# Ledger of designs, part 136: peptides against a protein of PDB entry 6A30

Target 1, 150 residues: chain A of PDB entry 6A30
Amino acid sequence: AQDADNVLQPIMDLLDSNLTLFAKICEKTVLKRVLKELWKLVMNTMERTIVLPPLTDQTMIGTLLRKHGKGLEKGRVKLPSHSDGTQMIFNAAKELGQLSKLKDHMVREEAKSLTPKQCAVVELALDTIKQYFHAGGVGLKKTFLEKSPD

## One batch from the design tools (peptide; made by RFdiffusion4, then SolubleMPNN)

Design b2_p28_8_s3 (from b2_p28_8, 12 letters changed)
Fold by OpenDDE base, seed 2:
Structure b2_p28_8_s3 (fold): chain B 150 residues (1-150), chain A 28 residues (1-28)
Amino acid sequence: as target 1 above (150 residues)
Amino acid sequence: SEEDAKKIEEHRAKLPAEREKKAAEKGI
């Protein structure tokens, strides 16, 4: 359980902040599009985390995530105008796009076979993320989440 | 919508317990 929590918590913290915001601001059609892109990103990030040796520095993922979190702290969040919502989606997408550049710097070390325990943790993490993106039926369809090549 | 956000939050609040249950089932 705790190992899965350690893997999930950074992802969930990122997703929680963004998905709640997107659910509030976005129309249902836009929300689905955003969720699809976030899903692809999460899946790609997880795939990389599985294929690449764990970046020992929780600090780097945490610092990348924390650098994005600092914008939310102090101000009475005036509901961003429609323009600000689009800009936040764009910034989130741009930040997530920078995670794609992080891909190029992640040296593909030889795909170490995950231990059975690590596989089980990843499967649990994936299941939780699938449920998260499904959001009790408000989010993505189960069929879409299941068709993602794991 | 605010309604969709609330539904997402309500569903999210159930995820830790479901994860713990599945972790126990997997022995992790």
Scores: peptide ipSAE 0.309, ipTM 0.849, DockQ to the pose 0.680
Fold by OpenDDE base, seed 5:
Structure b2_p28_8_s3 (fold): chain B 150 residues (1-150), chain A 28 residues (1-28)
Amino acid sequence: as target 1 above (150 residues)
Amino acid sequence: SEEDAKKIEEHRAKLPAEREKKAAEKGI
């Protein structure tokens, strides 16, 4: 449990504030589009974390996600006026887009084979993230999440 | 909507317990 929590915590800390905000301000169609982009980002970030640094460097994901997420936490959630909602989506998308740019600077080291324990932790983390993005049926469809390359 | 946000939060509150259960099943 603890190992999965350590993998998930940085991701959840970033997503929790953003997802709640987007759920409040977005129509269902816009929310689904935002969630699809968030899903791609999370999957790309996880792939890099699993493939490039040993799973022990949870500090890098956390630091990268926190550097981008801390920009959003300082916004006292004033109920955004309709104009502020679009700007917040744009800012959140911009912050997430910066995480995508981190993609270009991480040199692929040889994919270290995960131990069976590490595989089980990653699977548990992925299951939790899939449930998170499904959000009891409000979010992304299970079929979409299952078709994403793990 | 606020209703969608509430449903998301309610679902999210169940995730730790589900994760703990699955962790126990996997022995991790």
Scores: peptide ipSAE 0.298, ipTM 0.843, DockQ to the pose 0.700
Fold by OpenDDE base, seed 3:
Structure b2_p28_8_s3 (fold): chain B 150 residues (1-150), chain A 28 residues (1-28)
Amino acid sequence: as target 1 above (150 residues)
Amino acid sequence: SEEDAKKIEEHRAKLPAEREKKAAEKGI
């Protein structure tokens, strides 16, 4: 239990404040788009942290955030032109870049396979994140979350 | 919407208990 909480808490603290704000200010269609991009970012960050621990230098996450941030700009989601909403999404994505520090909690040692305990913790973390993004049916569909590559 | 935000918050409040239950089932 405690090990899963230590892994989840930094992710949840970052997501909770931002997703509540987005749920208030965004229309339902815009909210679903934001949730899909955040889901991809979280999944890619977890994958890199687990599979490629040496490559999680601050530079690679910065590059992922820049690639996904530029992808969000090219999608003509006319978010209402208030500079604040796009900047808040960018800041939320930048703070998700600090999930690289989750490396120290999930993978302490170099490129070794996860222990059975670490696998169980990661599975529990993924289940919680899927529930979080589903948001009791207000967020992303279960079918979308289950089809996303782990 | 404010209604969507409230539903999200109500769902989030249940996540710790579900996580604890699943952690106990896994022995972690």
Scores: peptide ipSAE 0.288, ipTM 0.840, DockQ to the pose 0.664; fails the geometry check
Fold by OpenDDE base, seed 1:
Structure b2_p28_8_s3 (fold): chain B 150 residues (1-150), chain A 28 residues (1-28)
Amino acid sequence: as target 1 above (150 residues)
Amino acid sequence: SEEDAKKIEEHRAKLPAEREKKAAEKGI
């Protein structure tokens, strides 16, 4: 429990402030798009943190943002200001860059493979994040979260 | 909407207890 909490708290603290704000100010269609991009970012960051040795923190996040940010520009959804939505995703991703502290807790174990306990902690963390993004049915659909690469 | 935000916050407040229950079931 405590290990999963230590992993989740930085993510949740970051997401809580931003997602509550987005839920207030965004239309349902815009909110779902933002949630999908944040979900991809979180999943890719977790995968890289678990599977890849510590690459320089700034370069991975910048590359993830650049790869996903190009997809948001082409969608002619009148975000009231193109600047603010991208800047908020950038800020959310910069703050998700503090998932480097998740790195310090998970990467401190030199093991190329997760122990059974670490696997169980990661599974619990992933389940919590899936529930968080589902938000009791207000957020993303369960079928979308379950079809994401684990 | 403000209603959607309140529903999200209410659901989020339940996540720690659900996590603790699942942690106990997994023995972690």
Scores: peptide ipSAE 0.286, ipTM 0.837, DockQ to the pose 0.676

Design b2_p28_8_s4 (from b2_p28_8, 12 letters changed)
Fold by OpenDDE base, seed 2:
Structure b2_p28_8_s4 (fold): chain B 150 residues (1-150), chain A 28 residues (1-28)
Amino acid sequence: as target 1 above (150 residues)
Amino acid sequence: SEEDAEKIREHFAKLPAEREEKAKALGI
């Protein structure tokens, strides 16, 4: 319990603050798009954290964000300030990029297969993150969250 | 909307307890 909480709490605090903020400032359609991109980012970050050694610097997350962020700019979404919403997503995703520090807490043991305990922590983390992204039905559909590559 | 934000806050307030229950069930 405590180990899972220590690992998850920074992510949960980040998701809680950012998703609540996005729910306040975004229309429902915009919120869903933002959540989809954040979900992809979280999943890719977790996958890389689990599968790849620590070598992927903050620069790779920044590059992935920059590559996906260009897709959001082309959407005719009247974000009230084009700069601030993109910057908030960028900041949220930069903070999610500091999940590389979460990597240091989870991956502190050797590049071997996750222990059964670590697997259980990751599963719990994924379930919790899915609940955050579902947001009681305000966020992403469960069917979308379940189709993410395991 | 503010209504959506409130629903999210209410949902998120329940997640720590649900996480703790699941963690206990998993033995972690």
Scores: peptide ipSAE 0.264, ipTM 0.815, DockQ to the pose 0.637; fails the geometry check
Fold by OpenDDE base, seed 3:
Structure b2_p28_8_s4 (fold): chain B 150 residues (1-150), chain A 28 residues (1-28)
Amino acid sequence: as target 1 above (150 residues)
Amino acid sequence: SEEDAEKIREHFAKLPAEREEKAKALGI
């Protein structure tokens, strides 16, 4: 229990604060698009954390965030021109990039298979993150979350 | 909307208890 809570707490605090803010300021269609992109980012970060050895270079997460951030720019969603909303999404994505610190807690050693305890922590983490992205039915559909490759 | 934000808050307030129950069931 305690180890799972220590791993999940930073993610939960980030998701709780940012998703509540986005639900207030975004239209429903914009919110769903933002949530889909954040979900992809979280899943890709978790997959890389589990499957790829510690990327020593902070540059790769920055490059992924920048590649996905540029993907958001090409979608001409006129987010209202307030620089604040795009900067908040960018800051939230940057803080989700601190999920790389989740790596230091989940994968201390090299390319070894996860221990049964680590697998259980990852499963609990995934379930919790799915609940946050579902947001009581306001967020993403359960069917979308279950069909995304874990 | 403010209504959507309230629904999110109410949902998130239940997640810690559900997580604790699942953690106990997994033995972690």
Scores: peptide ipSAE 0.251, ipTM 0.806, DockQ to the pose 0.632; fails the geometry check
Fold by OpenDDE base, seed 5:
Structure b2_p28_8_s4 (fold): chain B 150 residues (1-150), chain A 28 residues (1-28)
Amino acid sequence: as target 1 above (150 residues)
Amino acid sequence: SEEDAEKIREHFAKLPAEREEKAKALGI
């Protein structure tokens, strides 16, 4: 329990604050697009975090953010202000970048295969993140989340 | 909408308890 909470708490705090904000300010179609890009970012960050040896965490997240953030700009997302939505996603994803610090706590054990306990923690983390992105049915569809490479 | 935000808040308020239950079931 405590290990999973320590892993999830930074993600949860970020997702809770940002998804609530996005739900207030965005139309449903805009919200879904934002959530899809955030989901890709989270999944790519987790994949790189779990699979790749510690490359300088800040630069990878910044590069992913720039690649995906530019993808969002190309969508005719009439956000109330062009600057605020991109900035919010950038801030959300910068805060998701603090999840790389969670890697430093989990990966400090040797570059070996995740222990069964670590696998269970990661699975629980993924399930929780999927629930946050589903947002009681307001967010992404379960079928979309399940088709994402875990 | 504010309604969608409230639904999200209500959903998120349940997630800690669900997570704790799953964590106990997994032995973590």
Scores: peptide ipSAE 0.268, ipTM 0.816, DockQ to the pose 0.651; fails the geometry check
Fold by OpenDDE base, seed 4:
Structure b2_p28_8_s4 (fold): chain B 150 residues (1-150), chain A 28 residues (1-28)
Amino acid sequence: as target 1 above (150 residues)
Amino acid sequence: SEEDAEKIREHFAKLPAEREEKAKALGI
């Protein structure tokens, strides 16, 4: 529980804030498109993080997401104009996109096999992230998330 | 829409408890 929470909490905080914002400012079709790209990015980042770096780096992703998320927290929820909302989406996507650059730094760490506990934590993390991206049916379809390469 | 944002917030508010239950079931 606690290990999963420690890994997920920064991602959840980021997703909670940003998905709520995106749902507020985006039309449903636009939201779904944005979420699909974010999903791909998150999944690719997680895959790289699970496959290439030790679990110590899941705390780094959490810390990176948290470091990047702390930049987002300082914004008083001014109702962003539609233009500001698009820029916020772009910035959030760009910040998540910077997690792809983490790959270049992480390629140097030995691919360590996950323990069964670590695998269970990752599975729980993925399930939770899927729920966040599903967003009570507002976000991505469960069938899309389930068919996404895990 | 604001309605969609509320639905998201309501859904997300349930996820920590669901996660904890799943974590307990997995022994983690």
Scores: peptide ipSAE 0.274, ipTM 0.820, DockQ to the pose 0.702; fails the geometry check

## One batch from the design tools (peptide; made by RFdiffusion4, then SolubleMPNN)

Design b2_p29_1_s1 (from b2_p29_1, 10 letters changed)
Fold by OpenDDE base, seed 1:
Structure b2_p29_1_s1 (fold): chain B 150 residues (1-150), chain A 29 residues (1-29)
Amino acid sequence: as target 1 above (150 residues)
Amino acid sequence: SEKEKELEEAKEKTKKEIEELKKKFEEKL
């Protein structure tokens, strides 16, 4: 339980913050595209956090959050102007693109087999995240979430 | 906006469902 919470809570906090912003600044079609990219990011991050040798959970999620956080250091949430919001989406998409390239570099490390306990934590985390992205039918379709490569 | 309110309500529902899933998971661990 505690391990699942330690992985999920930072992801959920990030998703809640970003989805609120994106819902305000994006039309429905753009929002769906952003959600799909965030879904891929979350899945790739979970896969790496679990499959990579114990880089303390704090460092990689913290580095992803810290690279995003350097733009958020000023505690005045000035709603970025429509221009700044678009630039933030582009920067997030660019970082997603860099993470995709990092996938190609990291596919070379032998995936360590998860313990049965770690597998159960991953399954729960996946179900929780799928439910979050579905958002009672407002978010991504269940059929997309189930057909997404795990 | 109405869409923001609908999204927030959906998030709150999802949060409750997540808490219920966490509880079920804690019972299985």
Scores: peptide ipSAE 0.031, ipTM 0.461, DockQ to the pose 0.527
Fold by OpenDDE base, seed 2:
Structure b2_p29_1_s1 (fold): chain B 150 residues (1-150), chain A 29 residues (1-29)
Amino acid sequence: as target 1 above (150 residues)
Amino acid sequence: SEKEKELEEAKEKTKKEIEELKKKFEEKL
């Protein structure tokens, strides 16, 4: 349980923070695109978390969180002007693009065979993330989440 | 907005479902 929570909680905090932000700044069509990119990011992060040593993962997730989290100081979030929202989406998309490129540069270290416990944690994490991205039918379609090559 | 409320309700529902899944996982562990 604790290991699953240690992996899930940072991902959920990331997702909650980003989805709350994106829901405020994005039109419905843009939001769906952002959600698809976040899904890819989460899947890539989980794939890396499975392949990389645990200590590096918390630092990478923490670095991802910290890059986005520096804007959430106690100041009344002035609704960013349409320009600021677009720039934040562009920056988020650029960071997602950089993370995709980082996937290509991380050498395929042989996927260490997950222990049965790690497999169960990953499966639970995947189901949780799928439910999160589905968001009771408001988010991404289940068919997209299940057919994702990520 | 109505959409923001619907999204927040969907998040809260998802959070509760996650907590229930965690509980079921803890009960199996």
Scores: peptide ipSAE 0.026, ipTM 0.459, DockQ to the pose 0.421
Fold by OpenDDE base, seed 4:
Structure b2_p29_1_s1 (fold): chain B 150 residues (1-150), chain A 29 residues (1-29)
Amino acid sequence: as target 1 above (150 residues)
Amino acid sequence: SEKEKELEEAKEKTKKEIEELKKKFEEKL
């Protein structure tokens, strides 16, 4: 459990922040597209990160989160003007693009075989993330999450 | 917004479901 939480919590925090933002600024159709791209990103990140030692994972996710998470000050949510929403989408897309570039850096570390315990943690993590992206039916369709390359 | 509320409700539901799954997982470990 603790190991799963250690892996999941950074991802969940990232997802919570981003999905909250996207839900505020995106229409449902746009949101679904963004969620699909986020899903791909998360899956690609997890695939790479799971292949890496759990400590490297936490550090990489934490470093990614720390690089990206600095922008949400608790400031009074002025309803972003339409222009602000567009800029926020652009920033979020830029952040996603940066996470995609991390893809190339992570390829170079040796794929370690996961222990059965690590596999179970990863499976739980994946299920949790799938549920999160599904968001009780308001997010991505289960069929998409299940058919997407895991 | 209504969408924000729906998302928040969905998150809270998901969170509860996750906690229940964690509990069940811990009970099986």
Scores: peptide ipSAE 0.025, ipTM 0.451, DockQ to the pose 0.462
Fold by OpenDDE base, seed 5:
Structure b2_p29_1_s1 (fold): chain B 150 residues (1-150), chain A 29 residues (1-29)
Amino acid sequence: as target 1 above (150 residues)
Amino acid sequence: SEKEKELEEAKEKTKKEIEELKKKFEEKL
């Protein structure tokens, strides 16, 4: 349980915080792009959480997610006028751009071979996350999710 | 919006699935 929690909880917190906002403010094409970048972030986060000892990653992922999430909480979401929607998209794109830059700084530490137990946790987590990102067909296409590096 | 509702339903489903996976994982450990 604890290992699955350590991997999934930060990811779910990220997804819950960001996707609700993006669904409100983004047009379908922009939302799809946002979802793709979030998917990449989730995959990289999972890869790191699996390769690195759980203790260091909770702090880094939690700090990264919290640094990016704290930017979201301060905005009392007034119903954005059309101008405010563009600014929110710009802010969301800026946040995603920072997450993408973080990916580039994410040194591919040598993927330590997962234990069979860790592999099973990851597989289950990936299936759940794929289902989330698919969002009943509104989100990412199944073909994109299946072609992601597993 | 309809899409927001579908996304929220997918989140709630995912949350339940995660909780079930956690439980199954606890039972196997």
Scores: peptide ipSAE 0.026, ipTM 0.454, DockQ to the pose 0.203

Design b2_p29_1_s2 (from b2_p29_1, 10 letters changed)
Fold by OpenDDE base, seed 5:
Structure b2_p29_1_s2 (fold): chain B 150 residues (1-150), chain A 29 residues (1-29)
Amino acid sequence: as target 1 above (150 residues)
Amino acid sequence: EEKEKELEEAKKKMQEEIEELKKEFEKKL
């Protein structure tokens, strides 16, 4: 249970914080770009969470998500004007772009071979995440999610 | 609004699968 929570809860927090907002404010083409960057972020976050010892992960993922979540004050999101929505997307995309730079720091950590237990967690988590990112066909294409090198 | 609804449905399914994953973990521990 705890290992699943350590992997999936941060991903859910990321998705809840960002995708609900982006679904409201983004046009379809912008949303697809955001979803692709979020997909990479989720995959990198999962890889880091599973390859790193579980004790380090909550702090790093929580710090990554908390750095992203600090822009989303719990304030009743007044429907931003078209200009404000674009600025929010730009800020969120800028924050996601900072996480893509974290990929270069992750490649330096020796990918420990996953235990059979960790592999089973990853497989189940990947199926769930693929389903979420597909979002009944309005999200990312299944072929993209299945053929992603991430 | 329709896309938001579909995303919320996908979110709900993801949450259900997470809870199933937790239960499977509890059985394997």
Scores: peptide ipSAE 0.042, ipTM 0.489, DockQ to the pose 0.193
Fold by OpenDDE base, seed 2:
Structure b2_p29_1_s2 (fold): chain B 150 residues (1-150), chain A 29 residues (1-29)
Amino acid sequence: as target 1 above (150 residues)
Amino acid sequence: EEKEKELEEAKKKMQEEIEELKKEFEKKL
């Protein structure tokens, strides 16, 4: 439990923060695209968080969070103008693009075989995240979540 | 406003599902 919560809670906090932001900024069609990219990001982050020592992951998640979180400290969230929202989406997409390159870099490091305990934590975190992204049918389609490379 | 409400309902359902999963975890552990 505690190990799964330690991995899942930072991911969920990241997802909740990003979904809150993206739902305010994005049209429904853009939101679905952003959710698909967030899904890939989460899967790649989980794959790394489980394969890499926990210390680098808090810094990566914390760097992703800190880059988005420095806007949340003070006062009236002026709805970013349509231009600012587009730039935030572009920056998020650029960061996702950097994370895809980082996927290609990690496929080259010998995938340390996950322990059965780590696999169980991953599977359960994946199920939680699949349910999260499905969001009772308003989010991503089950067929996309099931066919995504795990 | 309707989109914000749909999002808030989605978040609420998701939080409820996560809490149910956490409870199922606590029972299996």
Scores: peptide ipSAE 0.033, ipTM 0.480, DockQ to the pose 0.378; fails the geometry check
Fold by OpenDDE base, seed 4:
Structure b2_p29_1_s2 (fold): chain B 150 residues (1-150), chain A 29 residues (1-29)
Amino acid sequence: as target 1 above (150 residues)
Amino acid sequence: EEKEKELEEAKKKMQEEIEELKKEFEKKL
């Protein structure tokens, strides 16, 4: 359904961009932690995008993408030195931490019950995102994704 | 260096699965 694509495509683009970056700069243990925080962020963003009117969340995803994406469009990314990677991880973690704080300000809108159509879109989106974060077993464990309270 | 290779293989597998997921998603849309 076109509606599912409209919701998922920005999330997938965000994930592609961020996971490619994090895969480049993070050690496996750090990457798993970053992926867990990204998972929470994606779940919270998707919940908001589907439950809240689409205007606020495209702006949030777009603002997230604009804040992170300004680094990726310029050609031939030299592998950042170990120091640059650490600073990028710190900046990414700082931004994820700021987004977690933004949760407290946005929770004030009425939890509208999802329509059956929205539920089906959410389920399809969740399955796609779970598979994405699992990444053939190189990403997050299925058991984590399935048991995530998010 | 071995960790860097493992990470690069992990990235490749992740990218391959993302592309498969996109294709599966497109089939369900």
Scores: peptide ipSAE 0.027, ipTM 0.455, DockQ to the pose 0.244
Fold by OpenDDE base, seed 1:
Structure b2_p29_1_s2 (fold): chain B 150 residues (1-150), chain A 29 residues (1-29)
Amino acid sequence: as target 1 above (150 residues)
Amino acid sequence: EEKEKELEEAKKKMQEEIEELKKEFEKKL
């Protein structure tokens, strides 16, 4: 349980923060596209988190999260104008696009065989994330989540 | 506001399912 929670919690915190923002600023069709890109990002992050030693995961996810977290100091949430929402979507899409380019520059370190315990943690994490992205039927289709090559 | 409610419901359902999966995982470990 604790090992699965340690893998899931940083991903869930990332998803919760970003999806809360995107749900506020995106129309349903745009949100579904963002969710698909976030799914790819999460799957690639999990693949890296599973392949990378446990100590680097908190630092990389924490560094990715800390670059985004410095904008939310406790100052009076003026509802962003429609222009501000579009710029936030553009910035988020640009960052997702930069993460896709990072895929081409990260040397595929040899896929170390996962231990049976690590496989069970990964399977649980994948099921949890699939259910999250499915969101009781309001999110992504099960067929997309199951057939994703990521 | 409706989308925020839909997201909150999805998060709640996810949290319930995470806790269920954690319990199942604890039984398998």
Scores: peptide ipSAE 0.055, ipTM 0.513, DockQ to the pose 0.469; fails the geometry check

